Peptides against a protein of PDB entry 3B8E. Designs and how they scored, part 34

Target 1, 230 residues: chain A of PDB entry 3B8E
Amino acid sequence: PFLIFIIANIPLPLGTVTILCIDLGTDMVPAISLAYEQAESDIMKRQPRNPKTDKLVNEQLISMAYGQIGMIQALGGFFTYFVILAENGFLPIHLLGLRVNWDDRWINDVEDSYGQQWTYEQRKIVEFTCHTPFFVTIVVVQWADLVICKTRRNSVFQQGMKNKILIFGLFEETALAAFLSYCPGMGVALRMYPLKPTWWFCAFPYSLLIFVYDEVRKLIIRRRPGGWVE

## One batch from the design tools (peptide; made by RFdiffusion4, then SolubleMPNN)

Design b1_p11_3_s1 (from b1_p11_3, 8 letters changed)
Fold by OpenDDE base, seed 1:
Structure b1_p11_3_s1 (fold): chain B 230 residues (1-230), chain A 11 residues (1-11)
Amino acid sequence: as target 1 above (230 residues)
Amino acid sequence: DELLRALELLL
């Protein structure tokens, strides 16, 4: 998000506080829950990893986590961001290069895509209105991310949802996201303004996409062991 | 506000 903010010079899509809430708040319990996941049914048929030669985190895992899933997550967040700004009169094309004027407190006549002038205060309200839905979008796509991380090769349908700690993590991160989004004073304390309930659904296609993508990947791995997707 | 801005610049 921050890289696109710099490169495209768009208004800040996700605030620092919201990032901290993701990294320290919503991701921690889910990540810990994976330690309690049941072993895959075929794990005993796999050769042990050589700890001297085989990296725990390899290029394939980095490519999958950051290059594929992370990109889908980012796209989900940006989709929500662009939809909110478009509903407030700022079309995506108009946002390019707007950051400099957007962040200038002395410019109170920034025009949207329809010629409406926006004061600095109004712009900051809409910016902070984007931060919370972006955050919530990340939480919703993290549901899929957490579920796909349960297994390396087996389908989630084969593995099942027996990990009660993981289920608790999903509820906890969702409850925390709801708390941060709707608790009175969060707008002042964290610059997290309340979001319309409909914004939760903006992430669902991307969450589903992550899930389907990984299930297809795992299906390919099961059908063609030793492929580049493994 | 300045601290938050500074943190926003660091992230």
Scores: peptide ipSAE 0.019, ipTM 0.589, DockQ to the pose 0.023
Fold by OpenDDE base, seed 2:
Structure b1_p11_3_s1 (fold): chain B 230 residues (1-230), chain A 11 residues (1-11)
Amino acid sequence: as target 1 above (230 residues)
Amino acid sequence: DELLRALELLL
């Protein structure tokens, strides 16, 4: 999100505080829960990793985490961001290069895509209105991310949802996201303005996409062992 | 606000 903010010079999609709430808040318990996941049924049929040659973090893992899943997550967040801004008169194409004028407190006549002028205060309200839905979008796609991380090769349907700590993590991150989004004072404390409940659903297609994508990947791995997808 | 922006640059 921040890279696109710099390169495209768009208004800030996701605030620092919201990023910290993801990394230190919603992701902690879910991530820890993976340590309690049951081994895959075929794990004892695999050769042990050679610690001298086989990296724990390899190019395939980086490609999956950042190049594939991370990109889908970012797309989900940006989709929500662009929809909110478009509903407020700022079409995606109009946001390109707008950051400089957007962040200038002395410019109170920034025009939207329809020629309406926006004061600095009005623009910042819209910006902060984007942060919470973007955050919630990330949490919703993380549901799928957490579930797909349960296994490398087996389907989630084969593995099942037996990890009670993971289930607890899903509820915890959701409850925390709701708390941060709707608790009185969060707008002042965290610049997280309350969102309409309908915005929670904006991420669902992307969450489903992540899940389906990974299940298809795992299916390919099972059918073609030793392929480049593994 | 500046501190938050600085933190945003680090992340």
Scores: peptide ipSAE 0.019, ipTM 0.548, DockQ to the pose 0.023; fails the geometry check
Fold by OpenDDE base, seed 4:
Structure b1_p11_3_s1 (fold): chain B 230 residues (1-230), chain A 11 residues (1-11)
Amino acid sequence: as target 1 above (230 residues)
Amino acid sequence: DELLRALELLL
């Protein structure tokens, strides 16, 4: 998100505070919960990792986490961002290069895609209105990410949802996201303005996409062991 | 604000 903010010079899609709330707030308990996941049924049929040659974090994991899932998550967040800005009169094409004027406090006549002029204060309200739904979008896609991380090869349907700590993590991150989004004073404290409940659903297609994508990947791995998808 | 900015650069 921040890279696109710099490269495309668009208004800030996700604030630093919201990023911190993701990394330190919503992601920690879910990530820790994975340590309590039951071993896959076939784990004893796999050869032990060679600690000298096999890295725990390898290029495949990085490619999957950042190159595939992370990109889908980012797309989900940006989709929400662009929809909100479009609903407020700023079409995606108009956002390109707008950052400089957007962030200038002395420019109070920034035009939207329809010729409406926006003051600095109005623009910042819209920007901060984007941060919370973007954050919530990330949380919603993280539900799928957490669930797919339960297993390497087996389907989630084969593994089941038996990890109570993981289930707790899903509720915790959701409750925290709701708290940060709707608690009075969060707009002042964290610049997280409340969002309409409908914005929670904007991420659902992407969450489903992540889930389906990973289940298909795992299915391919199960059918063709040692393939390039592994 | 500087801490937030520094955190923005880290994140």
Scores: peptide ipSAE 0.020, ipTM 0.601, DockQ to the pose 0.025; fails the geometry check
Fold by OpenDDE base, seed 5:
Structure b1_p11_3_s1 (fold): chain B 230 residues (1-230), chain A 11 residues (1-11)
Amino acid sequence: as target 1 above (230 residues)
Amino acid sequence: DELLRALELLL
């Protein structure tokens, strides 16, 4: 989010406070839950990692985490962001380079894509209205991310959902996201304005895409061991 | 407001 914020000079898509809520709030229990996942059924058929040659964090892992799944997550968040701003009169093309004027409190006549003028206060309300749905979008796509992380090679359907700690983590992160989004005073305390319940559904296609993408990847790995997809 | 200010100082 910050990279695009800087490069494209768009209004801030995701606030620092919301990032902290993700990193320290919603991601902790889910991440810990993976330690309780059962071993894959074929693990003993795989050769052990060579500690001298095989890195724990390799190019394939980085590519999967940042280059593939992370990009789909980011696209989901930005989709929600652009839809909200478009509904408020700011089309995506108009946002390019707008940051400088957007963040200037002395400019109270910033025009939207339709020629309507927006005060600084009105613009900040719209900006903060984007932060919470972006945050919720990340949580929704993290459901799929957590589920696909259960296995490296086997399908989730083969592994099953037997990890009760992981299931608890999914409910916990969702409950926390709902609490942060809708609890009275969160708008003042965290600048997390409440979102319409419909915004939760905006991320579902991306969550499904992550899940399907990874299942297809794993299917290819199972059918063609040693391929470039592995 | 104090919490917001504290967060603004920490960030």
Scores: peptide ipSAE 0.015, ipTM 0.527, DockQ to the pose 0.027

Design b1_p11_3_s2 (from b1_p11_3, 9 letters changed)
Fold by OpenDDE base, seed 5:
Structure b1_p11_3_s2 (fold): chain B 230 residues (1-230), chain A 11 residues (1-11)
Amino acid sequence: as target 1 above (230 residues)
Amino acid sequence: DELERALKLLE
């Protein structure tokens, strides 16, 4: 998100505070919960890793985590961001290069895509209104990300949802996201303005996409061991 | 209060 903010010079889609809330708040308990996951049923049929040649974090894992899943997460967040701004009169094409004028306190006549003028205060309210839905979108997508991380090869349906700590983590991150989004004073303290409940559903297609994508990937691995998808 | 005022202006 921050890279696109710099390259495209768009209004800030995700604030530093919201990033901290993700990294320190919503992701910590779910990540710890994975340590309590049961071993896959076929683990004893796999060859042991060679500790001298095989890295724990390999290029395939990095590509999967950051290149594929991370990209889908970012797309989900940006989709929500662009929809909100479009509903407020700022079409995606109009946002390109707008950051300089958007962030200038002395410019109170920034025009939207329809010729309406926006004051600095109005623009910042819309910007901060985007931060919370972007954050919530990431949390909703993280549900799928956490679930797919339960296994490397087996389907989630084969593994099941027996890890009670993981289930607790899903509820905890959701409750925290709701608290940060709707608790009075969060707009002042964290620049996180409350959202219409409908915005939570905007991320669901992306969450489903991640889940389906990973299940298909795992299916291919099971059918063709040693392939490039593994 | 400022948020409520802003939301009313957007409605």
Scores: peptide ipSAE 0.009, ipTM 0.493, DockQ to the pose 0.023
Fold by OpenDDE base, seed 3:
Structure b1_p11_3_s2 (fold): chain B 230 residues (1-230), chain A 11 residues (1-11)
Amino acid sequence: as target 1 above (230 residues)
Amino acid sequence: DELERALKLLE
């Protein structure tokens, strides 16, 4: 999100404080929970990793985590961001290069795509209104990400949901997201204004996409071991 | 008013 903010010079889609809430709040317990996941049923049928040749983090894992899943998460967040701004009169094309004027406190007549003028305060309200739904979108997508990370090759349906710590993590991150979104004072403290409950559902297609994508990937791996998809 | 206060804290 921050890279696109810099490259496209758009209004800040996700605040720094909100990013910290993701990294330190909603993602921490889920990540820890993976350490308690049961071994895959076929783990003892695999040859031991060669510590000299086989890296714990390989190019395939990096590609999956950062290149594929991370990009889908970002797309989900940006979709929500663009929808909110469009509903407030700022079409995506109009946002390109707007950051400089958007963040200038002395410019109180920034025009939207329809010629309406926005004061600095009004613009910041809209910006902070985007932060919360973007954040929630990331959390909802993280549900799918966490679930798919339970296994490397086995389907989630084969592995099951027996990890109680992981289940707790899903509830914890959701509860924290709800708290940060709706608790009074969060707008001032975290620049996270309350969102309509309907915005929680905007991320569901992306979560489903990630889940289906990973299940298909795992299916291919099971049918064609040693392929490039692994 | 809350936004104004928040913005002042950033200054």
Scores: peptide ipSAE 0.014, ipTM 0.522, DockQ to the pose 0.022; fails the geometry check
Fold by OpenDDE base, seed 4:
Structure b1_p11_3_s2 (fold): chain B 230 residues (1-230), chain A 11 residues (1-11)
Amino acid sequence: as target 1 above (230 residues)
Amino acid sequence: DELERALKLLE
C-alpha cells in the first residue's frame, strides 16, 4: 500500500499507525497460534527435510506469501479505498498524482472528479475515513490467510478447525479490529474514524477468493505431487 | 465533530 502511495502519488490509503496495529496488534496472536496447529495427517509419510539443502523459508513460500496472498490482500484493501473515495467524488483516475495537493494544508480548493472543491480538513476526514475500512479489510482477509496457513497440503476441510488457540486468535483480531474502529477517541488517537458495519463485508469476496485459490492449489498439489504449484 | 462528519461521508 505504501509503495503505491509513493509511486502513484495517491492520497495515503493506509496510515502508518494502522499498519503498526496490523503488524503488532491483529497479526501477532494469530501468527503465534499456528505454532499450536496439529500436524497434517500425512506428515509422517513425508521425508524429513534436509537441513543442509532445504530452507525452512524458501522462494516458493516467499512467492506464496508476498507474491500471491499479499497481493490479493493489497487488492482487497485498495478496492475498499477506491470505493470509498469514489463514493466521495474522487474517481481512481483522478487520484493519480493528487497526493501533493492533497497533503498541502494551504490548498483548500482541491477539486474532485465532479468539480466539487474540498478543503484540507475535508480531505483529511475522507482520508482518515479510508484508513479504518482499509484496516478492517486487511483483518477480514487475514481470516482467510490464517485459515489457509493451517496446512501445507491438506484441505482445511480435512484438517478441521480443532486448534482452539487459532480460533481464539480469529476472535481476538476481530475484537481488536472492532475496538480500534469503534472505540471513542480512536479517531483522534489513531486517525481511525468509525465505519458502518456494512464495510466489513467489502472484504468478504477477497477472503473467499484467497480461500478458494488456496484450496484449489492444495487440491492440485494432492493430485499432482511434485508439480510446479507446490 | 470530525467523527460525525466522517460517518456522514460513509452514508
Scores: peptide ipSAE 0.015, ipTM 0.554, DockQ to the pose 0.028
Fold by OpenDDE base, seed 2:
Structure b1_p11_3_s2 (fold): chain B 230 residues (1-230), chain A 11 residues (1-11)
Amino acid sequence: as target 1 above (230 residues)
Amino acid sequence: DELERALKLLE
C-alpha cells in the first residue's frame, strides 16, 4: 500500500499507525498460533528435508506469501479505499498525482471528479475515513490467510479446526479490530474513524477468494505431487 | 473537532 502511495502519488490509503496495529496487534496472536498447529497426516510419508539444499523459506513460499496472497490482500484494501473515495466524489483516475495538493494545508480548493472543491479539513476527514475500513479489510482477509497457512498440502476440511489457539487468535484479532475501530478517541489517537458495519462485508469476497484459491492449489498439489505449485 | 485536535497533535 505504501509503495502505491509513493509511486502513484495518491492520498494515503493506510496510515503507518494502522500498519503497526496490523503487525503488532491483530497479526501477532494468530501468527504464534501456527506454532501449535498439528502436523499434516502425510508428513511422515515425506522425505526428510535436506538442510543444505532445501530452505525453510524458499522461492515458492515467498511467491505464495508476497506474490499471490499479499497481492490479493492489497487489492482488497485498495478496493475498499477506492470505493470510499469514489462515494465521496474522487474517482480512482482522479487520485493519481493528487497527493501533493491533497496534503497541502494551504490549498483549500482541491477539486473532486465532479468539480466540487474540498478544503484541507474535508480531505483529511475523507482520508482518515479510509484508514479504518482498509484496516478492517486486512483483518477480514487475514482470517482466510491464517486458515490457509494451517497446511501446505492437506485441505482445511481434512485438517480440521482443532487448534484452539488458532481459533482464539481469530476471535482476538477480530475483537481487537472492533476495539480499534469503535473505541472513543481512536480517531484522534490512531486516525481511525468509526466505520459503518457494512464495510466489514466489503472484504468478504477477497477472503473467500483467497480461501478458494488456496484450496484449489492444495488440490492440485495432492493430485500432482512435485509440481511447480508446491 | 476531533480532526482539529488530531491535527494539533501532529504539529
Scores: peptide ipSAE 0.017, ipTM 0.570, DockQ to the pose 0.023

Design b1_p11_3_s3 (from b1_p11_3, 8 letters changed)
Fold by OpenDDE base, seed 1:
Structure b1_p11_3_s3 (fold): chain B 230 residues (1-230), chain A 11 residues (1-11)
Amino acid sequence: as target 1 above (230 residues)
Amino acid sequence: DELERALLLLA
């Protein structure tokens, strides 16, 4: 998100506080829950890795995590961001290069795509209104990310949802996201303004996309072992 | 604001 903020010079899509809430709040319990996941049914049929030559984090894992899933997550967040700004009169094309004027407190006549002028205060309200739905979008796509991380090769349908700690993690991160989004005073404390319940659904297509993408990937791996997709 | 910018650079 921050890279696009710099490169495209757009208003800030996701605040630092919201990023910290993701990294320290919503992601910790789900990540820990994976330690309690049951072994895949075929794990004993796999050769052990060589600890001297085989990295735990290889290029394929980095490509999958950052290059594929991370990009889909980012796209989901940005989709939500652009939809909110468009509903407030700022079309995506108009956002390009707008950051400098957007962040200038002395400019109170920034025009939207329809010629309406926005004060600095109004712009900041809209910006902070984007942060919460972006955050929630990340949480919703993380549901899929957590579920796909249950297995490396087997389908989630084969593995099942037997990990109660993982299920608890999904509820915890969702409850925390709801708390941060709707608790009174969060707008002042965390610059997180309440979101309409409909914004939760903006992430669902991307969450489904992540899930389907990984299931297809795993299917390919099972059918063609040793491929570049593994 | 500067701290926020610095934290953003780390994110």
Scores: peptide ipSAE 0.020, ipTM 0.619, DockQ to the pose 0.023
Fold by OpenDDE base, seed 4:
Structure b1_p11_3_s3 (fold): chain B 230 residues (1-230), chain A 11 residues (1-11)
Amino acid sequence: as target 1 above (230 residues)
Amino acid sequence: DELERALLLLA
């Protein structure tokens, strides 16, 4: 998200505080919960990892985490961001290069895509209005990420949802996201303005896409072991 | 400020 903010010179999609809330708040318990996941049923049929040659974090994992799943997450967040800005009069094309004027407190006549002028204060309200839905979007796609991380090869339907700590993590991250989004004073304290409940659903297609994508990937791995999809 | 920059890079 920040790279696109710099390269495209768009208004800040996700604030530092919201990033902190993701990395330390909503992701912590879910990530820890994976340590308590039951072994896959076929684990004893797999050759042990060679600790001398096989890295725990390999290029395939990086490609999956950052190159595929992470990109889908980013797309989900940016989709929410662009929809909110469009609803407020800023079409995606108009956002390109707008950052410089957007962040200038002395410019109080920034025009939207319809010729409406926005003061600095109004622009910052809209920006902070984007941060919370972007954050919530990330949490919603993280539901799918957490679920797909339960297994490497088996379908989630084969593995089941038996990890109570993982289930707790899903509820915890959702409750925390709701708390941060709707608790009075969060707009002042964290610059996280409350969002309409409808924005929670904006990420659902992307969450579903992540889930379906990974299930298809795992299906291919099961049918064709040793393929490039592993 | 450095922490803020680091956090921005993680997003």
Scores: peptide ipSAE 0.022, ipTM 0.663, DockQ to the pose 0.028; fails the geometry check
Fold by OpenDDE base, seed 5:
Structure b1_p11_3_s3 (fold): chain B 230 residues (1-230), chain A 11 residues (1-11)
Amino acid sequence: as target 1 above (230 residues)
Amino acid sequence: DELERALLLLA
């Protein structure tokens, strides 16, 4: 998110506090839960990794984590961000290069896409109104990300949802996200303004996309072992 | 300020 903030000079889509809430709050328990996942049924049919030649972190893992899944997550967050700003009169094209004037507290007449003028205070309210839905969007897409991480090759439907710690993690991260979003005083303490419940659904298509994408990938791997997708 | 910048880079 910050790279696009710099390159496109758009208003800040995700605050530093919200990033910390993701990294230290919503991601910890889910990540730990994966340590308790059962081995895949076909693991004994695979050759052991050669510790001298086979890296734990390889190009395929980086491509999947950052280049594919991470990009879909980012797109989900930015979609929510652009929808909120558009609803408030700022179309995506108008946001390009707007950051400098947006962040200047002495400019109180920044125009939206419809010619309405916005004070600094009004702009910051809209900006912080974007941070919480962006955060929630990340949590919702993380549901799919966590579930797909249960297996490397087998379908999630073959593996099942037997890991109770993972299920607990999904509820914990969701409960924490709801707490941070709706608890009184979070707007003052964390700059996390309450979001309309409808904004939770904005991420669902992207969560579904992640899940379907990974299941298709795994299906291809099972049908064509040794392919570039593995 | 440096911490804020570092955290922004993690986003």
Scores: peptide ipSAE 0.020, ipTM 0.633, DockQ to the pose 0.026
Fold by OpenDDE base, seed 2:
Structure b1_p11_3_s3 (fold): chain B 230 residues (1-230), chain A 11 residues (1-11)
Amino acid sequence: as target 1 above (230 residues)
Amino acid sequence: DELERALLLLA
């Protein structure tokens, strides 16, 4: 998100505080829960990793985590961001290069895509209105991300949802997201303005996409062991 | 502001 903010010079899509709430708040318990996941049924048929040659984090894992799943997550967040700004008169194409004028408190006549002028205060309200839905979008896509991380090769349907700590993590991150989104004072404390409940659904297609994508990937791995997708 | 930028880079 921040890379696009810099490269495209768009208004800030996700605040620093909201990022911290993701990394330190919603993601911690879910991530820890993976340590308690049951081994895949075929793990004992695999050769042990060679600690000298086989990296724990390999190129395939980096490609999957950052290049594939991470990009889908970012797309989900940006989709929500662009929809909110478009509903407020700022079409995606008009946001390109707008950051400099957007962040200038002395410019009170920034035009939207329809020629309406926006004061600095009005622009910042819209910006902060984007932060909470973006955050919630990330949490919703993380549901799928967490579930797909249960296994490397087996389908989630084969593995099942037996990890009670993971289930607890899903509820915890959701409850925390709701708390941060709707608790009075969060707008002042975290610059997270309350969101309409409908914005929770904006992420669902992307969450489903992540899940389906990974299940298809795992299916390919099971059918063609030793492929480049593993 | 610098801390915000640094944290944004981690995201």
Scores: peptide ipSAE 0.021, ipTM 0.631, DockQ to the pose 0.026

